# Ledger of designs, part 98: peptides against a protein of PDB entry 4J2C

Target 1, 107 residues: chain A of PDB entry 4J2C
Amino acid sequence: MEDPFFVVKGEVQKAVNTAQGLFQRWTELLQDPSTATREEIDWTTNELRNNLRSIEWDLEDLDETISIVEANPRKFNLDATELSIRKAFITSTRQVVRDMKDQMSTS

## One batch from the design tools (peptide; made by RFdiffusion4, then SolubleMPNN)

Design b2_p27_4_s2 (from b2_p27_4, 13 letters changed)
Fold by OpenDDE base, seed 1:
Parts: sequence; C-alpha cells; structure tokens
Structure b2_p27_4_s2 (fold): chain B 107 residues (1-107), chain A 27 residues (1-27)
Amino acid sequence: as target 1 above (107 residues)
Amino acid sequence: SMEKREKEVLEKLRKKAEEAEKKKEEE
C-alpha cells in the first residue's frame, strides 16, 4: 500500500470535485426554480452536505497526522517541504469547503 | 500516552486508506 496520506488525500480530492459539481447544480437550481423540482433540490442538497462532511472528516484525520509528525519530526522521514505540502493541502481544502458552506448557509 | 496516540492516529489513517483501496478495486 502507498503512503496512507496520499491515498486519503486522493479520496478527499475526489470528494471535493464531486462536491463542486453538486454545488454548481445546487446554485443553478436555486437561481432558476423553473428548472428545478423539490426532489432534485433536496437530493442535491443532501448529497452536497454529505460530501462536505466526508471531506471534513478526512481532513481531521490528515491533520492529526501532521500533529503527530510535528511532535516528533526525527522519528518520521518527512522533510520540511513534504510536510509543508501536506499542510497546504489541508488548509486550502478547508477553505474550499468553508466557501461552499458559507454560501449554503447564507442562501 | 503520546506513543499510544501516535499509533492510534496512524493506524486510523492506514485503515481508511486500506478501505479506500479496497473500494477502488471493487469498482
């Protein structure tokens, strides 16, 4: 098996792509109700929220590994660059999720 | 302990990764 971090990172990225697609559809449905059924709105909303929750859950697990490494850096064979990349991924992904959540909450 | 937590965190992520790979193989 590959580095677990990379595998989970990949899953998060897939979920983000899915969420962004759902978010776009969600926006379209709300902007033009004539093209939307209540069933589709509800389905899209629920799927979107589920994906966002999944992402946030995985990000927590990924973030915990960062804390573990930073607590004992010499034990783990990760250089500063690799650690920075991992941290950046978590930070940027959280921002993407937050942006979608903010728009959903203010709609 | 810190050692115990370390093991648990890493194992949790490993299991998640393993599940993801298994799911990918099934699809």
Scores: peptide ipSAE 0.523, ipTM 0.890, DockQ to the pose 0.668
Fold by OpenDDE base, seed 3:
Structure b2_p27_4_s2 (fold): chain B 107 residues (1-107), chain A 27 residues (1-27)
Amino acid sequence: as target 1 above (107 residues)
Amino acid sequence: SMEKREKEVLEKLRKKAEEAEKKKEEE
């Protein structure tokens, strides 16, 4: 049985990869209208937003576990380096999501 | 209750992980 944190981390990473692919397509569709149908634009936009929302939701759950650990560090005995890695993952992933959302909102 | 919240948070994540693993095994 794997550590639940790393399993969910893996799911987030998969969702990020999917979102990045959708984001790339979204950008391409907007840059070249001749290759774009309204249907594909709408589908891509919707799928992208759904993926981003999913990522954000999972990040919240992951972040809550960190708060729990930090509230009682003696109970969980997590290595400081591991805790740092977990925090860094959440922070960096949130930034990736924010960047995509910002670009979508300004288009 | 701090203890209750702790249990709920950890169980929620565990459940999500189990669902993910189950889905992976079915693929």
Scores: peptide ipSAE 0.526, ipTM 0.891, DockQ to the pose 0.679
Fold by OpenDDE base, seed 2:
Structure b2_p27_4_s2 (fold): chain B 107 residues (1-107), chain A 27 residues (1-27)
Amino acid sequence: as target 1 above (107 residues)
Amino acid sequence: SMEKREKEVLEKLRKKAEEAEKKKEEE
């Protein structure tokens, strides 16, 4: 059976790519109003926010598994290297999400 | 759908986590 962590990780990665595309479009729409309709701006903004929220939720679930493993490492078949990779993924992904959210809040 | 599959995976993940925590508390 597949490790659910890797499955969710893959879905988060896809969502991040989608969010980055939406963020780029969001930036373009705001920088050049002549090419934007209010409907598209609103749609893009909402889709982006929903996507980011979804990512954050998934990261919370992933992070919970890390905490559980760290509490009882011998119960799980994860070595220090794999655990480090999982933690790094969560940390780096949160940073990417935070950066987009910060830019949206200041615009 | 992808969304449905994701939800199912997340539920399984969460369930495993909760079971692990519960087992730890019982020890």
Scores: peptide ipSAE 0.429, ipTM 0.811, DockQ to the pose 0.074
Fold by OpenDDE base, seed 5:
Structure b2_p27_4_s2 (fold): chain B 107 residues (1-107), chain A 27 residues (1-27)
Amino acid sequence: as target 1 above (107 residues)
Amino acid sequence: SMEKREKEVLEKLRKKAEEAEKKKEEE
């Protein structure tokens, strides 16, 4: 099996792509009442929130591994470049999630 | 124990990765 970090990273990236599509539809439904039903709005909102929660949960697990590696770096043999890439992925993905959540809370 | 916590964190992620691969195989 591949490094578990990259497998879960891949799952997070898929969830982000799904969430971005749902978020776009969510905004379209709220902007044009003539094309929106309450049922579709509720479904889209629920699916979007579920995806965002899933991403946040996985990011927490990924972030915990960073702390484990940094507590004993010699044991895991990760170079500085790879560690930076892992940290950057978590940081940038959290920002993407935060941006969508902020817009949902203000609508 | 620090060693126990380390094992728990790494095992949790490994299990999540295995579940993801299992889902992929079933598709």
Scores: peptide ipSAE 0.525, ipTM 0.889, DockQ to the pose 0.678

Design b2_p27_4_s3 (from b2_p27_4, 12 letters changed)
Fold by OpenDDE base, seed 4:
Structure b2_p27_4_s3 (fold): chain B 107 residues (1-107), chain A 27 residues (1-27)
Amino acid sequence: as target 1 above (107 residues)
Amino acid sequence: SEEEREEKVLNKLLEKKKKAEEEELLE
């Protein structure tokens, strides 16, 4: 069986791609009122927020795995490079989510 | 221990997610 970390990582990556598409549309709708309806804005905003929350939830789980592994490195026997890659993924993804959330909160 | 409890909970959650993803791919 595959390492569950990679499965969740894959789900997060898909959710990020979806969120980025929704965010782009969200931006377009707010920049051109002539093409925007309240219904589409609300739908896009809701879908975007749902995706972002899903990502954040998954990242919390992934982050907990890091903490657990670091608490007992001998048990899990993860390579230091692999652990670094996992940490980097979580950090970079959180930044992507934060950037979108910051823009949504100010618009 | 607290660590063991956390590990068990997390592993269960991750396995559930894995199962859900696999089922989605089969649909």
Scores: peptide ipSAE 0.212, ipTM 0.741, DockQ to the pose 0.468; fails the geometry check
Fold by OpenDDE base, seed 2:
Structure b2_p27_4_s3 (fold): chain B 107 residues (1-107), chain A 27 residues (1-27)
Amino acid sequence: as target 1 above (107 residues)
Amino acid sequence: SEEEREEKVLNKLLEKKKKAEEEELLE
């Protein structure tokens, strides 16, 4: 059976790309109100927040898998390098999400 | 749909996690 971690990782990566696109559009709409309708701003804002929330939820589940593996490393047969890569992905992705959220909160 | 696919992936992950946790508790 395939390790679901990498499957979910891929889905998170796709969601990040989507969020980044929405974030870019969000910034453009705010920078040039003449090209924006209130409906589009609201829709973009909502979609962006929903995507970010979805990513955070998936990251929590991925992070939990790390804890499970670390509790019984021999059972899952993951070496330190692979575990480090998984941790790094979660950490870096959380940072990307946090950066977007911080910018949204200050606008 | 894309959402349905994501849910399936998440459920798969969660089921494996749950199984792993249960086995750990039994040890």
Scores: peptide ipSAE 0.157, ipTM 0.633, DockQ to the pose 0.076
Fold by OpenDDE base, seed 5:
Structure b2_p27_4_s3 (fold): chain B 107 residues (1-107), chain A 27 residues (1-27)
Amino acid sequence: as target 1 above (107 residues)
Amino acid sequence: SEEEREEKVLNKLLEKKKKAEEEELLE
């Protein structure tokens, strides 16, 4: 069966795509009050926040796997390139989430 | 060791998540 890391990575990537769509709609609703209802704004905001929290939770789990592998490299036998790719994915995804959260907190 | 305990807990969690996502794809 597939490595659980790649399964969670795939789910995080899907959640990021969903969050980006919600974020775009969120900005549109705030920029055009004539087409925005309070209900849609609240729904979009909640869905976006929930997606971002889900991503952050998954990233914590993925990050912990890195620590576990690095603590016992002989057991897992991952090469340096694969480990680097996993770390880069976590770092870049956290930045994407942080950028959206920063814009939401200032609006 | 603490490392072994953490590994077991995390692996169990990730396997549960993996199973849940696979089941979602089959629905």
Scores: peptide ipSAE 0.192, ipTM 0.726, DockQ to the pose 0.420
Fold by OpenDDE base, seed 1:
Structure b2_p27_4_s3 (fold): chain B 107 residues (1-107), chain A 27 residues (1-27)
Amino acid sequence: as target 1 above (107 residues)
Amino acid sequence: SEEEREEKVLNKLLEKKKKAEEEELLE
């Protein structure tokens, strides 16, 4: 069986790219409200929030797999390098999401 | 849809995770 971590990682990366696009649009709309209707602002905001929540959910599941592997490393035969890469992905992605959320909460 | 595909992938991950957890509990 293909390791589902890599597949989900790819899907999360796609979701991050989508969220970043929505975030950019969200920023533009709030900087100049005359550029769009309230409906577009609301749609963009909701889509962005939904994407961010989805990413966070997936990251929790990915992070849980790390815990499982670390509980019995010999069973899963993942070396330290691979685990480090997986952890780094989760950590960096959480930071990207957090940065967007922080900016949204302060506006 | 893309969302449905993502959900299926996540479910696959979750199923494997669950299996791994169950096996660890039996050890």
Scores: peptide ipSAE 0.168, ipTM 0.639, DockQ to the pose 0.076

Design b2_p27_4_s4 (from b2_p27_4, 14 letters changed)
Fold by OpenDDE base, seed 5:
Parts: structure tokens; sequence; C-alpha cells
Structure b2_p27_4_s4 (fold): chain B 107 residues (1-107), chain A 27 residues (1-27)
């Protein structure tokens, strides 16, 4: 059976890449209003926010499993190295999302 | 119980994973 953690992790990584692309377009649209329609701005903004929200939701679920595994790592056959990798992924991804959200709220 | 809660969390993640896999196949 496939470990569901890695499946969700993979989907989060895809969503991050999508969000970063949307964020880049969002900045471009706001930098040059002459080349941007209101419809595209609204669409891009909405898609970006939806992607970020999806990522945050998945990270929350992934984070819940960390606490469970840490309570009994032997039961799940996970060593300290694997736990560190999972924690690092959640921490770094949350930072990426936060950076984009901060820029959107201040622009 | 704590064990029951843990089971539910893991089951939820499994279900989410299956849903995402299904979505990917349909795209």
Amino acid sequence: as target 1 above (107 residues)
Amino acid sequence: SEEEREKKVLEKLYEKAEEKKKEELES
C-alpha cells in the first residue's frame, strides 16, 4: 500500500508550483494595468487564493500525522531522519505560502 | 480514546490521498 503522506505531499508540491506561477502572473498584471483586464486580475487573484487555501488545508492534515507518529514512531516504522524530513517539508512550505499571502495583503 | 482519534486522523489522510489520486486520473 502507498503511504498517504507522500501522496498528499506530492499534491501539495504541485499546488505550490501552480501558486507560484499564479503569483508571478498576479504581480505582472498589477505592475502594468494597460496590459491587464479586470477579468484576468480577478481570475488570477481568485485562483491564487484558492490554491493557497488548499495547500494550507493539506498541511494541517499532514501536520496532524506528525504528532501521531512522534508519539509512537516504532509503531509506524519511522526513524528520526524521516520525521525530520516530514517536519521540514511542512515548515518550509508554510513559509512559502506565508510569503505570498503577505505580499498579496500589502499590495 | 486516543487510539480511536489517531485511527480517524490516519483514515482521513488516506481518504484525502485517494481522492487526490482519483482527481489526477480524471484530469
Scores: peptide ipSAE 0.305, ipTM 0.793, DockQ to the pose 0.618
Fold by OpenDDE base, seed 2:
Structure b2_p27_4_s4 (fold): chain B 107 residues (1-107), chain A 27 residues (1-27)
Amino acid sequence: as target 1 above (107 residues)
Amino acid sequence: SEEEREKKVLEKLYEKAEEKKKEELES
């Protein structure tokens, strides 16, 4: 049986990159309103929020498997290092998402 | 679509997780 964790991880990473690009544009639009149309602001904002929600949802799905594997990693053919990598990915990615969300909420 | 592909992957992930959970409960 294939382990889909890394596939989902890859998809999350792609979504993070997309979100970061949108976030960068979002900040630029807010910093210089003269170069921004309302249409672009709304589109960027909505796309960014949607991407962030998607990432969070995927992280929840990944995290659900962690609890199961963490109870008996040997049974699932995962060593401590692999488990640590998976947990670290979820934790760090959540932080990245949180940072963007925090900045959006305060702007 | 990309979204559909992602959903399929997530479904597989979920199915695997549920299977493993069941296996643990039965052991």
Scores: peptide ipSAE 0.248, ipTM 0.694, DockQ to the pose 0.076
Fold by OpenDDE base, seed 4:
Structure b2_p27_4_s4 (fold): chain B 107 residues (1-107), chain A 27 residues (1-27)
Amino acid sequence: as target 1 above (107 residues)
Amino acid sequence: SEEEREKKVLEKLYEKAEEKKKEELES
């Protein structure tokens, strides 16, 4: 079985790409009312929020594993480089999500 | 215990991974 961290990481990455596409469309819809319908705005907004929530949920689960490993690193035999990569992924992804959420909250 | 909590967290992640793989396979 593949390391579940990598599986969830991969799914988060896909969700981020999807969210970024939805966010772009969301921005376009709000900036051009002539091409926007309430239905598409609502759909895009809901899909975007759902994706962001999914990402955040997965990041929490991933982060919990980091805490476990950091509490006993020798037990899990993860080297410093791999742990750093995992932590960096969570941190950077949270920032990406936060940026989109911040823009949505101000619109 | 702490060990039990660790086990639960790891099991949860494994379950999540399996669910996501299943969803992707069925999509």
Scores: peptide ipSAE 0.331, ipTM 0.806, DockQ to the pose 0.641
Fold by OpenDDE base, seed 3:
Structure b2_p27_4_s4 (fold): chain B 107 residues (1-107), chain A 27 residues (1-27)
Amino acid sequence: as target 1 above (107 residues)
Amino acid sequence: SEEEREKKVLEKLYEKAEEKKKEELES
């Protein structure tokens, strides 16, 4: 049976790539009004925010499992290295999301 | 109980994973 953590992790990574593409387009649209319509700006902004929200939601679910494993690591057969990798993924991904959100709020 | 709560959290993640796998296969 496949570990559900890695399935959700994979989906989060795909969503991050999608969000980064949308963020790049969002930046381009705001920098050159001649290449942008209000409809495209609104669509891009909404899609980007939806992707970021989806990522944050999945990260919360992943993070809940960390506390459970840390309480009884022997029960789940997770070594310190694997646990560190999982925690690092959540931390770094949250930072990527925060960076995009911060730039959007100041524009 | 704490054991029951932990079981529900893990079950929830499993269900999410199964749903995402299903969506990917049907795309």
Scores: peptide ipSAE 0.328, ipTM 0.804, DockQ to the pose 0.637

Design b2_p27_5_s1 (from b2_p27_5, 19 letters changed)
Fold by OpenDDE base, seed 4:
Structure b2_p27_5_s1 (fold): chain B 107 residues (1-107), chain A 27 residues (1-27)
Amino acid sequence: as target 1 above (107 residues)
Amino acid sequence: MEKLKERAEELRKQNESQEESIRKREA
């Protein structure tokens, strides 16, 4: 059995990159209405929110993987440093998502 | 609509590129 953390991390990273791209376009659309159609705004907004939700769900899944590893220390044999790194990834990613969500809520 | 399709494809390609880079970096 592979470490479950790595199974989910890749999807999170992809979703973050996608969300960041969508967020950038979202900001551009709102900043220049002359080049923005309501259709693209709605599409971009929807896709962005979907990606953010996906990330949030995956982060919860990553939290669960942490719990699995912590509950089975001998099976995975991860030291405190590695666990800290994984937790830091989750925390920092949540912050990235939060920042985008906050900006969306204020726009 | 075509603009949106193009945008979607661009994002797809970007995602694929990122996945590839992640795989290579972690290999």
Scores: peptide ipSAE 0.065, ipTM 0.538, DockQ to the pose 0.040
Fold by OpenDDE base, seed 1:
Structure b2_p27_5_s1 (fold): chain B 107 residues (1-107), chain A 27 residues (1-27)
Amino acid sequence: as target 1 above (107 residues)
Amino acid sequence: MEKLKERAEELRKQNESQEESIRKREA
């Protein structure tokens, strides 16, 4: 067994950055649809949704890594502080995704 | 469509910049 947390975390962070950029553009397009074509609106929406789904899947993977570590504390030698930091990252990231999804669902 | 390509490239460049920043921070 290995600790893949940091690898997945990196992928999540990249996807979050991408999603935030797409979300910003998405909000601009909704506020003034005349600023772009319907094609851009659809593309942006789809790319954003795809990124959000990717993040959610990776967050589940991160949860699994935590479960593995918690089940084998001696093997990975992670203390409660490190685990708390990892859980905090997952929780905060889920909130970021949730906020974007909530705004999309209400539009 | 050209605008979409441009937007995609912009996002790609932004991601690359972020990745480089992360690498520098972790190195």
Scores: peptide ipSAE 0.069, ipTM 0.533, DockQ to the pose 0.038
Fold by OpenDDE base, seed 3:
Formats: structure tokens, sequence, C-alpha cells
Structure b2_p27_5_s1 (fold): chain B 107 residues (1-107), chain A 27 residues (1-27)
């Protein structure tokens, strides 16, 4: 049977990659006003915020998949090491999102 | 508007390239 973690993880990774690109451009636009238009600033900001929210939602789903696996050990047959790896992915991804959000709030 | 469309395409290409790289590393 399909492990639900991998389905959601793929979506998270895609959203993180997109957010990182948007965040990089966002910082560039703010650091060099000569290259920044109001249209691009607004678009980049909105897209970035949307992606960050999407990631946060998916991370909650990933947390739930962990709970599902832990509640059904016979079905998924995952050991403590694999679960720790999955939890580490969630934790590290949350930190990445938090760092970007913190920088956006201070600008 | 033209620049924004270009930005969107660039991000799409970057994501596709990244996904391919991930698949290759895991294969």
Amino acid sequence: as target 1 above (107 residues)
Amino acid sequence: MEKLKERAEELRKQNESQEESIRKREA
C-alpha cells in the first residue's frame, strides 16, 4: 500500500523550491530599487506569501501522516529510524519557512 | 507584465530541473 508521506512530501519540496526562488528575487528587489517595479514587488511578495502558506498547510498534513504510520505499525512496517528521518524533514522545513517569514516581517 | 511572465517561466524550469536531479540521485 502507498505510504502517504511521499505524496505530500513531493508537494512540499516543490513549494519550497518555488518559495526559495521567489524569496531570492524578493530580497534583490528590495536591495536594488533601480531594478524594482511596483508590479514585480507586489507580485513576488504575494506569490511568496502564498507559497509559504501552502508549505505550512502541507507540513500539517505531513505531521498527520506521521501519526497515521505510528498508529498502524503493522501496515507500514517503519522503524524508529525512518520515523525520525521524516520528523527531521518536517522540522527543518518549518525552520526554513520561519526564517523567510521572519525576514519578511522585519523589512 | 512581460517580465512577470518570464519570472514565472524561470521558476517553472528551475523546479523541473530540481525534480529531475532528485530523481537521478535516488535512482
Scores: peptide ipSAE 0.067, ipTM 0.523, DockQ to the pose 0.038
Fold by OpenDDE base, seed 2:
Structure b2_p27_5_s1 (fold): chain B 107 residues (1-107), chain A 27 residues (1-27)
Amino acid sequence: as target 1 above (107 residues)
Amino acid sequence: MEKLKERAEELRKQNESQEESIRKREA
């Protein structure tokens, strides 16, 4: 069976890609509102926020996975390199989400 | 991207519904 971490990681990666597309459209709509309906603006905004929240939840789940592995090193047998890679993914993804959220809050 | 595709589909459905409503009012 697949490593549970990578299953969630895959979902996060897909959500990040989707969020990036929504974020791009969101910025375009705000820059030129005449090209969009209010319905599209509201939909895009809501879907973007929902997507970002979904990512944040999955990242918390991944963090818990890391904590469990660190508490039970003999059970999972993950070496330090793999653990570092997993932590780096979580950290970098959080930064991506934070950057989008910060831009949304200042607009 | 699934969410973007969903948005496009929803917007198209709304547009079609609006056009049908206009046609019915004019008939």
Scores: peptide ipSAE 0.044, ipTM 0.466, DockQ to the pose 0.040

Design b2_p27_5_s2 (from b2_p27_5, 19 letters changed)
Fold by OpenDDE base, seed 3:
Structure b2_p27_5_s2 (fold): chain B 107 residues (1-107), chain A 27 residues (1-27)
Amino acid sequence: as target 1 above (107 residues)
Amino acid sequence: MERLKKRAEELKKRNEETEKRIKEREE
C-alpha cells in the first residue's frame, strides 16, 4: 500500500536532518578550537561528508524514477501535481546539500 | 521501480546506524 518513493523520501529527509546536525556541530567545533579535539573534528567531518555523499546518490536514484515515470505516463498514472512535488523535493534537497558542501569547501 | 523498496530498507538501516554512532559519541 505504501508508495516506495514516499518511503525513500522519508528516509532521505531523516538523513538530511542528521547531516544538518552534524554540520552544526562541525561549525561549532571550528568556531571554538579550544573546545574541540582534532579527533572530533575529523570524525564529524568524515560523518558529514559521507552522509552528504549518500544523500546525493539517493537523490540521483529518486531522480531516475521520475524519468522513468515521465517516459511512461500511462503505465504509472501519476498526475502533474504529484510529479511536481517529487521534483521539488529533489531540487530543494540538492540545494540544502550544496549549501553545506559549499561552506565546507571554503572552511 | 520495485528496487526502491529495497533501497528504502537500506536507507533505514544506514540512518539507524548513523544515529547510533552519533548518540554514542555524545554520551
Scores: peptide ipSAE 0.647, ipTM 0.925, DockQ to the pose 0.752
Fold by OpenDDE base, seed 5:
Structure b2_p27_5_s2 (fold): chain B 107 residues (1-107), chain A 27 residues (1-27)
Amino acid sequence: as target 1 above (107 residues)
Amino acid sequence: MERLKKRAEELKKRNEETEKRIKEREE
């Protein structure tokens, strides 16, 4: 049976990659105001913020599943190593999102 | 964990829709 955690993980990673692309465009637009319309800036900003918020929500769901697994160790066949990998993914992804958000709030 | 399986499909749809919007914007 396929573990749904890894399926969600894969989709979250795709969302992060998309966000990073939007972030790059956002940065480019702000670095060259002469070629950037306010409409494009607003659109890019909104898409980026919405995507980041969605990712944060996804991570909360993943975090909840970890709590469930830890509370029911006999129901799930996960060892400490696997749990650590899952936790590390959530932590590192949150950091990536936070870094983009921080730059957006100060630019 | 059935909830998580359902979430996977929702995320996939969201990603596809986002990519579509981005592509349309570039055209």
Scores: peptide ipSAE 0.645, ipTM 0.924, DockQ to the pose 0.808
Fold by OpenDDE base, seed 1:
Parts: C-alpha cells; structure tokens; sequence
Structure b2_p27_5_s2 (fold): chain B 107 residues (1-107), chain A 27 residues (1-27)
C-alpha cells in the first residue's frame, strides 16, 4: 500500500486548489456587486470556510504524524530529507490557508 | 499513523463531494 502520508498530502493539495478557486470566485463576487447575489456570496463563502476548516484539520493530523516519527526514529524509516519535505508542506499549506482567512476576515 | 489510511479515504470522499457541488452550482 502507498504511504498514507503521501496520499493524504495529495488530497489536501486538491482541497487547497479547490479552496483557491472558491476564494477567487468569492473575491470576484465582492468586487462586482452588480453581478453577485447575496445567495451566491453566502454559498461561496460557506463552501470556502468549510473547506478551509477541513484543511486545517487535515494539517493537524499530518503534523501529529511528524511528532510521532520524530519521537520514534528507529521505528520509522523516514530520513531527514523526507521529514523536511513533510514539514515544509504543512508549513506552506498553513500559510496559504492563513492568507485566505486573513483576507476574508478583513473584508 | 494507521489512522491516516482511514483519513485518506475520508478526504477523497470529501473532495469528490465538494467538487461535485461546485460543478453542479456552475451548471
């Protein structure tokens, strides 16, 4: 079976891509009120917020695995490079989510 | 670590459902 971390990582990235699409639509709706209905804004906002919340949950789970691996280096065959890649993914993804959340909270 | 296998399947399902909703909304 494939590395479950890698599989989850891939799905999280899909969710991020989806969120970015929703965020773009959200921005467009707010920038042109003449073409936006309140219903569409609300729907887009809800989908976006739910997706972002889910991603944050996913990242917490991934982050926990890092701690487990670091606490048990002999049990897991991950080298420093792989661990660094995993950490970088979590960090960068959290930043992407945070940037979207910050823009939503100030709008 | 073992729970990630279950999480992977949950995420796949979630993503599929979300994409379906978005696609249907655009139609």
Amino acid sequence: as target 1 above (107 residues)
Amino acid sequence: MERLKKRAEELKKRNEETEKRIKEREE
Scores: peptide ipSAE 0.647, ipTM 0.924, DockQ to the pose 0.780
Fold by OpenDDE base, seed 4:
Structure b2_p27_5_s2 (fold): chain B 107 residues (1-107), chain A 27 residues (1-27)
Amino acid sequence: as target 1 above (107 residues)
Amino acid sequence: MERLKKRAEELKKRNEETEKRIKEREE
């Protein structure tokens, strides 16, 4: 296995992609009630919310690793650039999740 | 840090299960 951070990063990104798909479906269902059942809306909403929540947890876990590295700079051979990349991923992913959540909350 | 290896597998499994559910829903 490569750097486990990047492995997790990849899986988180997959989850984000899945969430975006669910979000798109969620939007479509709500925009045309004639083509949507309440059951499908509820299912999609549930899957989406659960996925988003999971991603948020994943990001917290990733964030913890960064904190560990920053607290132990002599133990880990990660330069500022690498840390910046990891932080940027977490920040940007949180933003993507937040955007979906915000739209869901205002619907 | 070592936990990330386990997390990777967990996430992989979660993603696979989610995709499976979605696929089943679309069929």
Scores: peptide ipSAE 0.646, ipTM 0.925, DockQ to the pose 0.752

Design b2_p27_5_s3 (from b2_p27_5, 18 letters changed)
Fold by OpenDDE base, seed 5:
Structure b2_p27_5_s3 (fold): chain B 107 residues (1-107), chain A 27 residues (1-27)
Amino acid sequence: as target 1 above (107 residues)
Amino acid sequence: LEKLAKRAEELKKKNEEQEEKIKKKEE
């Protein structure tokens, strides 16, 4: 029996790691223009934004499942601890994404 | 959850493609 939540969670985590790598490169490019071309900046920015947007969508899907589980606790047999972990993951991941987006919007 | 299960496969593919794309760019 496979719980799709942790599968998606794992993939979201991978996407976040990818985004963080792109964000780091984005930061490096903007901090040292001598090592950056406009093309590379645009490429990195585009990939990063697309990645972040995808993550946000994935989090919405995950969030929806939580609502469904909470409405049908017996059907899914998840305890409060597991639900808390799932909620915490979504919350913390949204924060990570938000932090990157905020920095991008101010640069 | 069935919808999410299907989404999982899409995400796996997406991540693989993105990782390869970035890998090639860094080469």
Scores: peptide ipSAE 0.482, ipTM 0.890, DockQ to the pose 0.770
Fold by OpenDDE base, seed 3:
Structure b2_p27_5_s3 (fold): chain B 107 residues (1-107), chain A 27 residues (1-27)
Amino acid sequence: as target 1 above (107 residues)
Amino acid sequence: LEKLAKRAEELKKKNEEQEEKIKKKEE
């Protein structure tokens, strides 16, 4: 009855929103040195990196469920449309994370 | 799926702690 995928999906989305907030602050700190301390930069950077890493791990867990469902179509009764939505979420979220990571690595 | 269900609860806790930590830092 209850599909844990949507629950995890929701929490991953919350984590992404949090990461985006941290990323915004990180950007602001680096663009305005007069308002930034090394301590805050380091704190923000570390929290952001840890958050992004956690999201990536969560996406791997979600991705694993896709393979399991695809291998057992009769057991889970998920149609192609639902699987497509789940795959799209993972793909798009990975891209969002990658974009933030790329910007951090080039700074 | 059972593993994922357990993971969901862990994520809820993690997200809550993260939000509180950020809130405290911004005070």
Scores: peptide ipSAE 0.480, ipTM 0.890, DockQ to the pose 0.793
Fold by OpenDDE base, seed 4:
Structure b2_p27_5_s3 (fold): chain B 107 residues (1-107), chain A 27 residues (1-27)
Amino acid sequence: as target 1 above (107 residues)
Amino acid sequence: LEKLAKRAEELKKKNEEQEEKIKKKEE
C-alpha cells in the first residue's frame, strides 16, 4: 500500500489547473460582453464553482490525514520536512481557491 | 488513509471527466 497523499495531491493540482483555466475564461467572458452569452457564462461559472468546491473537499480530506499522521508519528514515520510540505500544499492551495472565490463573489 | 486511497481513484476519474467536458465545450 502506497501513500495516497501524493496521488491525491497530484490530482488536486490537476483540478487547480483546470479551475484556473475556467477562471480565466470566466474572467474573459465577463470582461467582454460582446463575445459572451449568458449560457456560456452560466456554464463556465457552474463548472468553476463545482471544481472549486470539489478541490475544497479534497483539501479537507488531505487535511484530515495530517491529524492522523501527527497523532501516530511512529507508525507513518514521516519526517518534519515531509509533513511541512504536505501542510504547505494544503495551505497554499486553499489560498489559491480562496482568491478565485473572492473574485467571483465580487463580480 | 484507506478512505483517501479510494478517494484518489475517484479524483482521477473526476478530473478525466471534467477535462473531457471542457474539451467538448470548446470544440
Scores: peptide ipSAE 0.482, ipTM 0.890, DockQ to the pose 0.811
Fold by OpenDDE base, seed 2:
Parts: structure tokens; sequence; C-alpha cells
Structure b2_p27_5_s3 (fold): chain B 107 residues (1-107), chain A 27 residues (1-27)
């Protein structure tokens, strides 16, 4: 009945915000060792990685729904604009996650 | 879409737990 995409979208956005907070803390810890313990660094790193992994999985689920809708446009009654918005969200969110992952892998 | 609907509930729970975990750690 209800289209869950917008609900999931909102939750993914929350997860991204949380990840960005963890990423910021991760960056700060690595930039100032005097204020960081190994335990906190490891904790933050692990939480961040787990969060990012979860987001990536969520995006795959969202991406799958787009494929389903595109295959059955009349059934779901979504116009091109709405589909574009959904695709854009997935694309941009993937980029945000990728950027954090890239920085973590090079640090 | 039913799968996604179920996922929505899981995500809400996950996010809540994650936020509480972070909050607790920062205390």
Amino acid sequence: as target 1 above (107 residues)
Amino acid sequence: LEKLAKRAEELKKKNEEQEEKIKKKEE
C-alpha cells in the first residue's frame, strides 16, 4: 500500500549524518594524537566502517526498487521526475560514502 | 517493495541503536 521509499530514504539520510559525525571524529582523533587513545580510534573506526557498510547495503535495496519500478511504470504510477529524484539520491549518497571510504583507505 | 517496507523498520531500529551507542560513548 504505502511507498516505503521515502521512509527508507529518510533513514538512510540519518545514517549518513551519523557516519559523517563519526568520520569527523575519526579525522580529529588522527590529526591530534594527544587527545586520542588507541581504543577510541579503533572504536570510532569500527563504528564508522560498519555504518558505511550498512548504508551501502541500504542503497542497494533502494536501487533494486528503482529497477522494479522502471520495469513496471504503470503499476507504480511514478513519473520521470520522481524516478530522477530517487536515482539522484542513490547516486549522490553513494558518492558521499565513497568519499569517506577513500579517505579512510588512504590514511 | 514489501521487502523495503520491512527494511524501513529495521533501519529505524538500527539508527536508534547507533545514535544511542554514540551518545553513550561520548558521555
Scores: peptide ipSAE 0.479, ipTM 0.890, DockQ to the pose 0.817

